# Designs tried in a protein design run: peptides against a protein of PDB entry 5VVV. Part 67

Target 1, 276 residues: chain A of PDB entry 5VVV
Amino acid sequence: FLCGVVEGFYGRPWVMEQRKELFRRLQKWELNTYLYAPKDDYKHRMFWREMYSVEEAEQLMTLISAAREYEIEFIYAISPGLDITFSNPKEVSTLKRKLDQVSQFGCRSFALLFDDIDHNMCAADKEVFSSFAHAQVSITNEIYQYLGEPETFLFCPTEYCGTFCYPNVSQSPYLRTVGEKLLPGIEVLWTGPKVVSKEIPVESIEEVSKIIKRAPVIWDNIHANDYDQKRLFLGPYKGRSTELIPRLKGVLTNPNCEFEANYVAIHTLATWYKSN
Target 2, 276 residues: chain A of PDB entry 5VVV as posed
Amino acid sequence: FLCGVVEGFYGRPWVMEQRKELFRRLQKWELNTYLYAPKDDYKHRMFWREMYSVEEAEQLMTLISAAREYEIEFIYAISPGLDITFSNPKEVSTLKRKLDQVSQFGCRSFALLFDNIDHNMCAADKEVFSSFAHAQVSITNEIYQYLGEPETFLFCPTEYCGTFCYPNVSQSPYLRTVGEKLLPGIEVLWTGPKVVSKEIPVESIEEVSKIIKRAPVIWDNIHANDYDQKRLFLGPYKGRSTELIPRLKGVLTNPNCEFEANYVAIHTLATWYKSN

## One batch from the design tools (peptide; made by RFdiffusion4, then SolubleMPNN)

Design b2_p14_4_s3 (from b2_p14_4, 7 letters changed)
Fold by OpenDDE base, seed 3:
Parts: C-alpha cells; sequence; structure tokens
Structure b2_p14_4_s3 (fold): chain B 276 residues (1-276), chain A 14 residues (1-14)
C-alpha cells in the first residue's frame, strides 16, 4: 500500500530541504511514499525533453538518496502530454533517455502523467492510434517495459476523476482502453468523483476499479490549494472510509502549496492509514 | 496555460 505525499500542485515547487524534511516526517509517521510531480518544475512538464544539468542532477541524486535514507519510496513523475507526439519514435526515445538519466540518479520508481492535457491527438497520432487512450497506453507500456518493469510504475489518466469521464466512469471508452490495454503491473492514479473530492465513496472506487481492472492509487486533492489562492484547508483527512484501504493500491495526498501548512494534512492521513 | 489548468481544477472543485 503506497501511502504518503504527491508534490503534484501548480505553483512554486518545494525546495530540496523541504522535501528532505518531508521524508523525515513521512518516516516518523510511518508513511512510505513520495511522488515527485511538481507541475511548474520545468523539466517535469513544459520542458520534459530537457536533460537535467550537472547541478540539477546532483540535487536530484541527493534527494533520492535522502528518500532512501528515510525508507521513503521516491517515485519520479514526468508529464510529457502537453506536446508529445506519441507516434514519433524520436519522442519515445527522448522520454527513454530522460528516464535513463533519472534511473542513474538511483530512482527505481516512475510515473507517467497525462493529467490536465487536451484530449485531442495531433494528425500524426490519429493515423497510428485508434484513440488518445491507445496512444497513452502504448507509450506507457513501452516505457514500463523499457525500464525493466519497475516494482512501482504509475499512470495518471487524462480522465483521472469521475467528472472527467465521458460519458461516465463505468461507460468511458477511454478508461476501458486503459483497463484493457495498460499492463497489469502499472498502477492507475485517481482523484475520486471530482478533482477535489469532498468524499470518496467505496462504491465509486468499486466502479472505477472495475473498468480499469485494478485497485487505483488515490491522488488526493482534499488539501490542495493551488486552484484557489484564498483556500487553506487545515482540517483533517476526512470523507474517506477506512474501508477504502483494502480496495486501494495507495493514497498520496497532494497538499497545500505552502509546505509549512501541511502538518495536519499529512499527520491525519497517517492516522487514517494506521486506523485500519 | 498553467493558469487555465488551475482554473479548470478550480471549476471541478466547486
Amino acid sequence: as target 1 above (276 residues)
Amino acid sequence: SEEEERYRKAALAS
């Protein structure tokens, strides 16, 4: 069971010292996972093709080593979906080289994120792939296999919550393709019925699990505030029955952008997880 | 834009 934090917000990424402090807190609270997915990290998303500099490499190596020191699984995410051409072998090779570099930093767990992108494929991809889901699954499976089938590999669908599913969760052709074609060893990220789900009912997890043919990892935006600068949710992790735990592969909270504001968010997630 | 994506998330969080 993956339980911890996803740094998955828009806005200023956490600094390396904050991330190391996070790992210390995660260990102390018996949480086990950190997903590196900061949207405004240039080489994560907008410039995903760009290799890390020597200085950036040293920082990431140090960060990954710190995660290991605290027994935290470091999952490196990349979000190529803004401008990748899925049908272009050069794009696939570029993605491979980027993940090879991160593998050299000692990273062993990875994620491909296709959240917050346009649903339309380019003309070249339409000639090769039957749907956007087929394109995403194809590259995801190829990368997963190329990396030697890492123990932890995550996929974030473009339809990552109930409200993004067309026509709905159980009938989504996109999620059906993901469920049928995504390799079984790849985990699927899900935010619940909404992007920011006030509640995640058990029945909603059963519904999505059926179509994706696996238990999801919750990307939990309950404490996210990147979408509303006036929002600071300092309340406990709530609206999630502990009955979800046996029905999930994990829960990763995407908390407030302000690192210091997340004590209650992360601590109460840990309490929730241990209450099972 | 990143702003549009933040707004998209906000619209679904409301």
Scores: peptide ipSAE 0.041, ipTM 0.754, DockQ to the pose 0.413
Fold by OpenDDE base, seed 1:
Structure b2_p14_4_s3 (fold): chain B 276 residues (1-276), chain A 14 residues (1-14)
Amino acid sequence: as target 1 above (276 residues)
Amino acid sequence: SEEEERYRKAALAS
C-alpha cells in the first residue's frame, strides 16, 4: 500500500530542504511514499525533454538519497502530454534518455502523467493510434518495459476522475482501453468522483476498479489549494471510509502549496491509514 | 467549478 504525499500542485514548488523535512515527517508518521510531480517545475512538464544540468542533477541525487535514508519510496513523475508526439520515435527516445538520467540519480520508481492536457491527438498520431488512450498506453508500456519493469510504475489518465469520464466511468472507452491494454504491473492514479472529491464512496472505487482492471492509487486533492490561493485547507483528512484501504493500491495526498500548512493534512492521513 | 479552475490553470501554464 502506497501512502504519503504527491507534490502535484500548480504554483511555486517546494524547496529541497522542505522535501527533506517532508521525508523525515513521513517516516515518523509511518508513511512510505513521495511522488515528485510539481506542475511548475520546468523540466517535469513544460520542458520535459530537457536533461537536468550538473547542478540540478546534484540536487536530485541528494534528494533521492535523503528519501532512501528515511525509507521513503521516491517516485519521479514526468508530464510529457502537453506537446509529445506519441508516434515519433525521437520523442520516445528523448523520454527514455530523460528517465535514464533520473535512474542514474538512484531513482527506481517512476510515473507518467497525462492529466490536464487536451484530449485531441495531432495528425501524425491519428494515423498510428486508434485513440488517445491507445497512444498513451503504448508509450507507457514501452517505457515501463524499457526501464526493466520497475516495482512501482504509475500512470495518470487524462480521465482521472468521474466528472472527466465520457459518457461516465463504467462506460468510458478511454478507461476501457487503459484497463485492457495497460500492462498489469502499472498502477493507475485516480482523484475520485471529482478533481477535488469531498467524499470518495466505496462504490465509486469499485466502479473504476472494474473498468481499469486493478485497484487505483488515489491522488487525493482534498487539501489542494492551488485552485484558490486565498484559501488554506487546515482541516483533517475526512470523507474517506477506512473500508477503502483494502480496495486501493494507495493514497497520495496533494496538499496545500504552502509547505507549513500541511501538518494536519498529512498527520490525519497517517492516522486514517493506521486505523485499519 | 473546482474542475474548471484546475483545467484553466493547466491551460495557463502551457
Scores: peptide ipSAE 0.057, ipTM 0.799, DockQ to the pose 0.114; fails the geometry check
Fold by OpenDDE base, seed 5:
Structure b2_p14_4_s3 (fold): chain B 276 residues (1-276), chain A 14 residues (1-14)
Amino acid sequence: as target 1 above (276 residues)
Amino acid sequence: SEEEERYRKAALAS
């Protein structure tokens, strides 16, 4: 069971010292996972093709080493979906080289994120792939196999919540393709019925699990505040029955952008997790 | 809320 934090918000990423302090807190609270997915990290999303500099490499190596010191699984995410051409072998090779570099930093767990992108493929991809889901699954499977089938590999679908599913969760051709064709060792991220789910009913997890043919990892936006800079979510982790735990592969909270605001959010997630 | 979902996408478009 993956339990911890995803740094998955828009806005100023956490500094390396905050991330190290996070790992210390995660260990102290018996949490085990950190997903590196800061949307405004240039080389994560907008400039995903760009290799890390020597200085950035040293920082990431130090961060990954710190995660290991605190027994936290460091998952490196990349979001190529803004401008990748899935059918272009050069793009696939560029993605491979980027993940090879991160592997050299000592990273062993990875994620491909296709959240917050348009559903439209370019003309070249439409000639090769039957759908956007087919294109995403193809590259995800290829990358997963290329990396030697790492123990933890995550996929974030474009339809990552109930409200984004067309026509709905149980009938989504996109999620059906993901469920049928995504390799079984790849985990699927899900935010619940909504992007920010006030509640995640058990029945909603049973529904999505059926179509994706696996238990999801919850990307939990309950404490996310990147969409409203005037709000801090200081309340407890709630609206999730502990009956979800045996029906999930994990829960990763995407909390407030302000690192110092997240004590209650993360601590109460840990209490929830240990209460099962 | 539906507004919160729009804001995450709007932060992408800005």
Scores: peptide ipSAE 0.063, ipTM 0.797, DockQ to the pose 0.187
Fold by OpenDDE base, seed 2:
Structure b2_p14_4_s3 (fold): chain B 276 residues (1-276), chain A 14 residues (1-14)
Amino acid sequence: as target 1 above (276 residues)
Amino acid sequence: SEEEERYRKAALAS
C-alpha cells in the first residue's frame, strides 16, 4: 500500500530542505511514499525533454538518497503530455533518455502523468493510434518495459476523476482502453468523483476499479490549494472510509502549496491509514 | 465544479 504525499500542485515547488523534512515526517508517521510531480518544475512538465544539468543532477541525487535514508519510496514523475508526439520514435527515445538519467540518480520508481492536457491527438498520432488512450498506453507500456518493469510504476490518466470521464466512469472508452491495454504491473492514479473530492465513496472506487481492472492509487486533492492560494486547508484528512484501504493500491495526498501548512493534513492521513 | 474549472484553467494557462 503506497501512502504518503504527491508534490503535484501548481505554483512554487518545495525546496530540497522542505522535501527532506517531509521524508523525516513521513518516516516518523509510518508513511512510505513521495511522488515528485511539481507542475511548475520546468524539466518535469513544460521542458520535459530537457536533461538535468550537473547541478540539478547533484540535487536530485541528494534528494533520492535522503528518501532512501528515511525509507521513503521516491517516485519520479514526468508529464510529457503537453506537447509529446506519441507516434514519433524520437520523442519516445527522448523520454527514455530522460528517465535513464533519473535512473542513474538512483531512482527506481517512476510515473507517467497525462493529467491536465488536451484530449486531442495531433494528425500524425491519429494515423497511428485508434484513440488518445491507445497512444498513452502504448508509450507507457513501452517505457515501463524499457525501464525493466520497475516495482512501482504509476500512470495518471487524462480522465483522472469522475467529472472528467466521458460519458461517465463506467462507460468511458478512454478508461476501458486503459484497463484493457495498460500492462497489469502499472498502477493507475485516481482522484475520486471530482478534482477536489469532499468525499470518496467506496462505491465510486468499486466503479473505477472495475473499468481500469485494478485497485487505483488515490491522488487526493482534499488539501490542495493551488487553485485558490487565498485559502489554506488545515482540516483533517476526512470523507474517506477506512473501508477504502483494502480496495486501493495507495493514497498520496497532494496538499497545500505552503509546506508549513501540511502538518495536520499529512498526520491525519497517517492516522487514517493506521486505523484499518 | 468551480474547483475543477480552476484546475483545468491553471493547467491550460501554464
Scores: peptide ipSAE 0.061, ipTM 0.800, DockQ to the pose 0.152

Design b2_p14_4_s4 (from b2_p14_4, 6 letters changed)
Fold by OpenDDE base, seed 5:
Structure b2_p14_4_s4 (fold): chain B 276 residues (1-276), chain A 14 residues (1-14)
Amino acid sequence: as target 1 above (276 residues)
Amino acid sequence: SKEEEAYRKAALAS
């Protein structure tokens, strides 16, 4: 069971010292996972093709080493979906080289994120792939196999919540393709019925699990505040029955952008997790 | 919801 934090918000990323402090807190609270997915990290999303500089490499190596020191699984995410051409072998090769670099930093767990992108493929991809889901699954499977089938590999679908599913969760051709064609060792991220799910009913997890043919990892936006800079979410982790735990592969909270605001959010997630 | 729309707008504005 993956339990911890995803740094997955828009806005100023946490500094390396905050991330190290996070790992110390995660270990102390018996949480085990950190997903590196800061949307405004230039080389994560907008400039995903760009290799890390020597200085950035040193920072990431130090961060990954710190995660290992605290027995936290460091998952490196990349979000190529803004402008990748899935059918272009050069793009696939560029993605491979980027993940090879991160592998050299000592990273062993990875994620491909296709959240918050347009559903439209370019003309070249439409000639090769039957759907956007087929394109995403193809590259994800290829990368997963290329990396030697890492123990932890995550996929974030474009339809990552109930409200984004067309026509709905159980009838989504996109999620059906993901479920049928995504290799079984790849985990699927899900935010619940909504982007920010006040509640995640058990039945909603059973529904999505059926179509994706696996238990999801919850990307939990309950404490996310990047969408409203005037709000801090200081309340406890709630609206998730502990009956979800045996039906999930994990829960990663995407908390407030303000690192110092997240004590209650993360601590109460840990209490929730240990209460089962 | 306004929150989903705000989140999606934040995602599209970056």
Scores: peptide ipSAE 0.071, ipTM 0.796, DockQ to the pose 0.155
Fold by OpenDDE base, seed 2:
Structure b2_p14_4_s4 (fold): chain B 276 residues (1-276), chain A 14 residues (1-14)
Amino acid sequence: as target 1 above (276 residues)
Amino acid sequence: SKEEEAYRKAALAS
């Protein structure tokens, strides 16, 4: 069971010292996972093709080493979906080289994120792939196999919550393709009924699990505030029955951008997780 | 929801 934090928000990423402090807190609270997915980290999303500099490499190596020190699984995410050409072998090779570099930093767990992108494929991809889901699954499976089938590999679907599913969760051709064709060792991220889900009912997890043919990892935006920087979400982790735990592969909270605001959010997630 | 629209807008603005 993956339980911890995804740094998955838009806005200023956390500094390395905040991330190290996070790992210390995660360990203290018996949480086990950190997903590195800061949207405004340039080489994560907008410039995903760019290799890390020597200085950036040193920072990431230090960060990954710190996660290991605190027994936190460091999952490196990349979001190539803004401008990747899925059918272009050079793009696939570029993605492989980027993940090879991160592997050299000591990273062993990875994620491919296709959240917050348009459903449109370029003309070249339309000639090769039957759908956007087929393109995403193809590259995800290839990367997963290329990396030697790491113990933890995550996929974030473009339809990552109920309101983004067309026509709905249970009937989504996109999610059906993901469920049928994504290799079984790849975990699927899910956000619940909504982008910001006040509640995540058990039935909603059973519904998505059926179509994706696996228990999801929750990317939980309950405490996310990147969409409204005038608000801080200081309340407890709530609206998730502990009956979800046996039906999930994990829960990763995407909390407030302000690192200092997240004590209650993360602590109460830990209390929730340890309650069953 | 308003929050979902705000998220989508933030995502598209980045």
Scores: peptide ipSAE 0.057, ipTM 0.787, DockQ to the pose 0.154
Fold by OpenDDE base, seed 4:
Structure b2_p14_4_s4 (fold): chain B 276 residues (1-276), chain A 14 residues (1-14)
Amino acid sequence: as target 1 above (276 residues)
Amino acid sequence: SKEEEAYRKAALAS
């Protein structure tokens, strides 16, 4: 069971010292996972093709080593979906080289994120793939196999919540393709019925699990505030029955952008997790 | 919801 934090918000990423402090807190609270997915990290999303500099490499190596020191699984995410051409072998090779670099930093767990992108393909990809889901699954499977089938590999679908599913969760052709074609060792991220789910009913997890043919990892935006920087979510982790735990592969909370605001959010997630 | 639109808008505005 993956339980911890995703740094998955828009806005200023956390500094390395904050991330190390996070690992200390995660260990202390018996949480086990950090997903590196800061939307405004240039080489994560906007410039995903760009290799890390020597200085950036040293920072990431130090961060990954710190995660290991605190027994936290460091998952490196990349979001190529803004401008990748899935059918272009050069794009696939570029993605491979980028993940090879991160593997050299000592990273062993990875994620491909296709959240918050247009639900369409370019003309070249339409000639090769039957659907956007087929294109995403193809590259995800290829990368997963290329990396030697790492123990933890995550996929974030473009339809990552109930309200983004067309026509709905149980009838989504996109999620059906993901469920049928995504290799079984790849985990699927999900935010619940909504992007920011006030509640995640058990029945909603059973519904999505059926179509994706696996238990999801919750990317939980309950404490996310990047969409409204005038608000801080200081309340407890709530609106999730502990009956979800045996029906999930994990829960990763995407908390407030303000690192210092997240004590209650993360601590109460830990309490929730230990309550099963 | 307004929050869902805000996330989509943040993603599309970046």
Scores: peptide ipSAE 0.060, ipTM 0.795, DockQ to the pose 0.153
Fold by OpenDDE base, seed 3:
Structure b2_p14_4_s4 (fold): chain B 276 residues (1-276), chain A 14 residues (1-14)
Amino acid sequence: as target 1 above (276 residues)
Amino acid sequence: SKEEEAYRKAALAS
């Protein structure tokens, strides 16, 4: 069971010292996972093709080593979906080389994120793939296999919540393709009925699990505030029954952008997890 | 929701 934090917000990424402090807190609270997915880290998303510099490599190696020191699984995410051409073998090779570099930093767990992108394929991809889901699954499976089928590999769908599913969760052709064609060792990220789910009912997890043919990992935006600078939710982790735990592969909270505001968010997630 | 639109807008504006 993956339990911890995703740094998955828009806005200023956390600094390396904050991330190390996070790992210490995660260990202390018996949480086990950090997903590196900062949207405004330019080499994560906008410039995903760009290799890390020597200086950036040293920072990431140090960060990954710190995660290991605190027994936290470091998952490196990349978001190529803004401008990748799925049918172009050079793009696939570029993605492979980027993930090879991160693997050399000592990273063993990875994620491909296709959240918050346009669902229309380019003309070249339409000639090769039957749908956007087929294109995403194809590259995800290829990368997963290329990396030697790492123990933890995550996929974030474009339809990552109930409200983004067309026509709905149980009838989504996109999620059906993901469920049927995504290799079984790849985990699927999900935010619940909404992007910011006030509640995640058990029945909603059963519904999505059926179509994706696996238990999801919750990307939980309950404490996220990047979408509204006036929002500061300092309340406990709530609206999630502990009955979800046996029905999930994990829960990763995407908390407030302000690092120091997250004590309650992370601590109460830990309490929730240990209450099962 | 407004929140869902805000996430999409943030993604498009970044």
Scores: peptide ipSAE 0.040, ipTM 0.765, DockQ to the pose 0.151

Design b2_p14_5_s1 (from b2_p14_5, 10 letters changed)
Fold by OpenDDE base, seed 4:
Structure b2_p14_5_s1 (fold): chain B 276 residues (1-276), chain A 14 residues (1-14)
Amino acid sequence: as target 1 above (276 residues)
Amino acid sequence: SEEEERFRKLALES
């Protein structure tokens, strides 16, 4: 069971010292996972093709080493979906080289994120792939196999919540393709019925699990505040039955942008996880 | 709305 934090918000990323403090807190609270997915890290999303500089490499190596010191699984995410051409072998090779670089930093766990992108493929991809889901699954499977089938590999679908599913979760052709074609060792990220799910009913997890043919990892936006910079979500982790735990592969909370605001959010997630 | 939430997130990236 993956339990911890995803740094997955838009806005100012956490500094390395905050991330190290996070790992210390995660260990203390018996949480085990950190997903590196800061949207405004240019080399994560907008400039995903760009290799890390020597200085950036040193920082990431230090961060990955710190995660290991605190027994936290460091998952490196990349979000190529804004402008990748899935059918272009040069794009696939560029993605491979980027993940090879991160592997050299000592990273062993990875994620491919296709959240917050348009459902439309470019003309070249439409000639090769029958759907956007087929294109995403193809590259994800290829990368997963190229990396030697790492123990933890995550996929974030474009339809990552109930309201993004067309026509709905159980009938989504996109999620059906993901479920049928994504290799079984790849985990699927899900935010619940909504982007920001006030509640995640057990029945909603059973519904998505059936179509994706696996238990999801919850990307939990309950404490996310990137969409409303005037609000801090200081309340406890709530609206999730402990009956979800045996039906999930994990829960990663995407909390407030303000690192200092997240004590209650993360601590109460840990309490929730241990209450099963 | 969730569309408004998504739009706000995307607007922070731009």
Scores: peptide ipSAE 0.049, ipTM 0.773, DockQ to the pose 0.169; fails the geometry check
Fold by OpenDDE base, seed 2:
Structure b2_p14_5_s1 (fold): chain B 276 residues (1-276), chain A 14 residues (1-14)
Amino acid sequence: as target 1 above (276 residues)
Amino acid sequence: SEEEERFRKLALES
């Protein structure tokens, strides 16, 4: 069971010292996972093709080493979906080289994120793939296999919550393709009924699990505040029955952008997780 | 909320 934090918000990423402090807190609270997915880290998303500099490499190596020291699984995410051409072998090779570099930093767990992108494929991809889901699954499977089938590999679907599913969760051709064709060793991220789900009912997890043919990892935006710069979410982790735990592969909270605001959010997630 | 969903989408269009 993956339980911890995804740094998955828009806005200023956390500094390395905040991330190290996070790992210390995660360990102390018996949480086990950190997903590196800061939207405004330019080499994560906007410039995903760019290799890390020597200085950036040293920082990431230090961060990954710190995660290991605190027994936190460091999952490196990349979000190539803004402008990748899935059918272009050069793009695939570029993605491979980027993940090879991160593997050299000591990272062993990875995520491919296709959240917050246009649902339309380019003309070249339409000639090769029958749907956007087929393109995403193809590259994800290829990368997963290329990396030697790492123990933890996550996929974030473009339809990552109920409101983004067309026509709905149980009938989504996109999620059906993901469920049927994504290799079974790849975990699927899910956010619940909405982008910010006040509640995640058990029935909603059963519904998505059926179509994706696996228990999801929750990317939980309950404490996310990137969408409201005037608001901090300081309340407890709530609206999730502990009956979800046996039906999930994990829960990763995407909390407030302000690192210092997240004590209650993360601590109460840990309490929730340990209450099962 | 629909506004919360829209913000993550607006970050796509910006």
Scores: peptide ipSAE 0.047, ipTM 0.775, DockQ to the pose 0.117
Fold by OpenDDE base, seed 5:
Structure b2_p14_5_s1 (fold): chain B 276 residues (1-276), chain A 14 residues (1-14)
Amino acid sequence: as target 1 above (276 residues)
Amino acid sequence: SEEEERFRKLALES
């Protein structure tokens, strides 16, 4: 069971010292996972093709080493979906080289994120792939296999919540393709019925699990404030029955952008997790 | 909220 934090918000990323402090807190609270997915990290999303500089490499190596020291699984995410051409072998090779670099930093766990992108394929991809889901699954499977089938590999679908599913969760052709064709060793991220789910009913997890043919990892936006930085979400982790735990592969909270605001959010997630 | 869903989308469209 993956339980911890995703740094997955828009806005100023956490500094390396905050991330190290996070790992210490995660270990102390018996949480085990950190997903590196800061949207405004240029080389994560907008410039995903760009290799890390020597200085950035040193920072990431140090961060990954710190995660290991605290027995936190460091998952490196990349979000190529803004401008990748899925059918272009050069794009695939560029993605491989980027993940090879991160593997050299000592990273062993990875994520491909296709959240928050246009549903339309370019003309070249339309000639090769039957749908956007087919394109995403193809590259994800290829990368997963290329990396030697790492123990933890995550996929974030474009339809990552109930409200983004067309026409709905159980009938989504996109999620059906993901469920049927995504390799079984790849985990699927999900935010619940909504982007920010106040509640995640058990029935909603059973519904999505059926179509994706696996238990999801919750990307939990309950404490996310990137959409309204004038608000801080200081309340406890709530609206999730502990009956979800045996029905999930994990829960990663995407908390407030302000690192200092997240004590209650993360601590109460840990309490929830240990209450099973 | 619908506003919460809009912002993640709007941050993509802007």
Scores: peptide ipSAE 0.052, ipTM 0.779, DockQ to the pose 0.120
Fold by OpenDDE base, seed 3:
Structure b2_p14_5_s1 (fold): chain B 276 residues (1-276), chain A 14 residues (1-14)
Amino acid sequence: as target 1 above (276 residues)
Amino acid sequence: SEEEERFRKLALES
């Protein structure tokens, strides 16, 4: 069971010292996972093709080593979906080389994120792939296999919540394709009925699990505030029954952008997880 | 809310 934090917000990424402090807190609270997915990290999303510099590499190696020291699984995410051409073998090769570099930093767990992108394929991809889901699954499976089928590999769908599913969760052709064609060793990220789910009912997890043919990992935006600068949610982790735990592969909270605001968010997630 | 979902999408367009 993956339990911890996703740094998955828009806005200023956490600094390396904050991330190391996070790992210390995660270990102390018996949490086990950190997903590196900062949307405004240039080489994560907008410039995903660009290799890390020597200085950036040293920082990431140090960060990954710190995660290991605190027994935290470091998952490196990349979000190529803004401008990748899925049918272009050069793009696939570029993605492979980028993930090879991160693997050299000692990273063993990875994620491909296709959240928050246009649902339309380019003309070249439409000639090769029957749907956007087919394109995403194809590259995800290829990358997963290329990396030697790492123990932890995550996929974030474009339809990552109930409200983004067309026509709905149980009838989504996109999620059906993901469920049918995504390799079984790849985990699927899900935010619940909404992007910011006030509640995640058990029945909603049973519904999505059926179509994706696996238990999801919750990307939990309950404490996210990147979408509203006036929002600071300091309340406990709530609206999730502990009956979800046996029905999930994990829960990763995407908390407030302000690192120091997240004590209650992360601590109460840990309490929730240990209450099962 | 629909606003929360829209804002996460709008943070993509900025």
Scores: peptide ipSAE 0.035, ipTM 0.735, DockQ to the pose 0.167

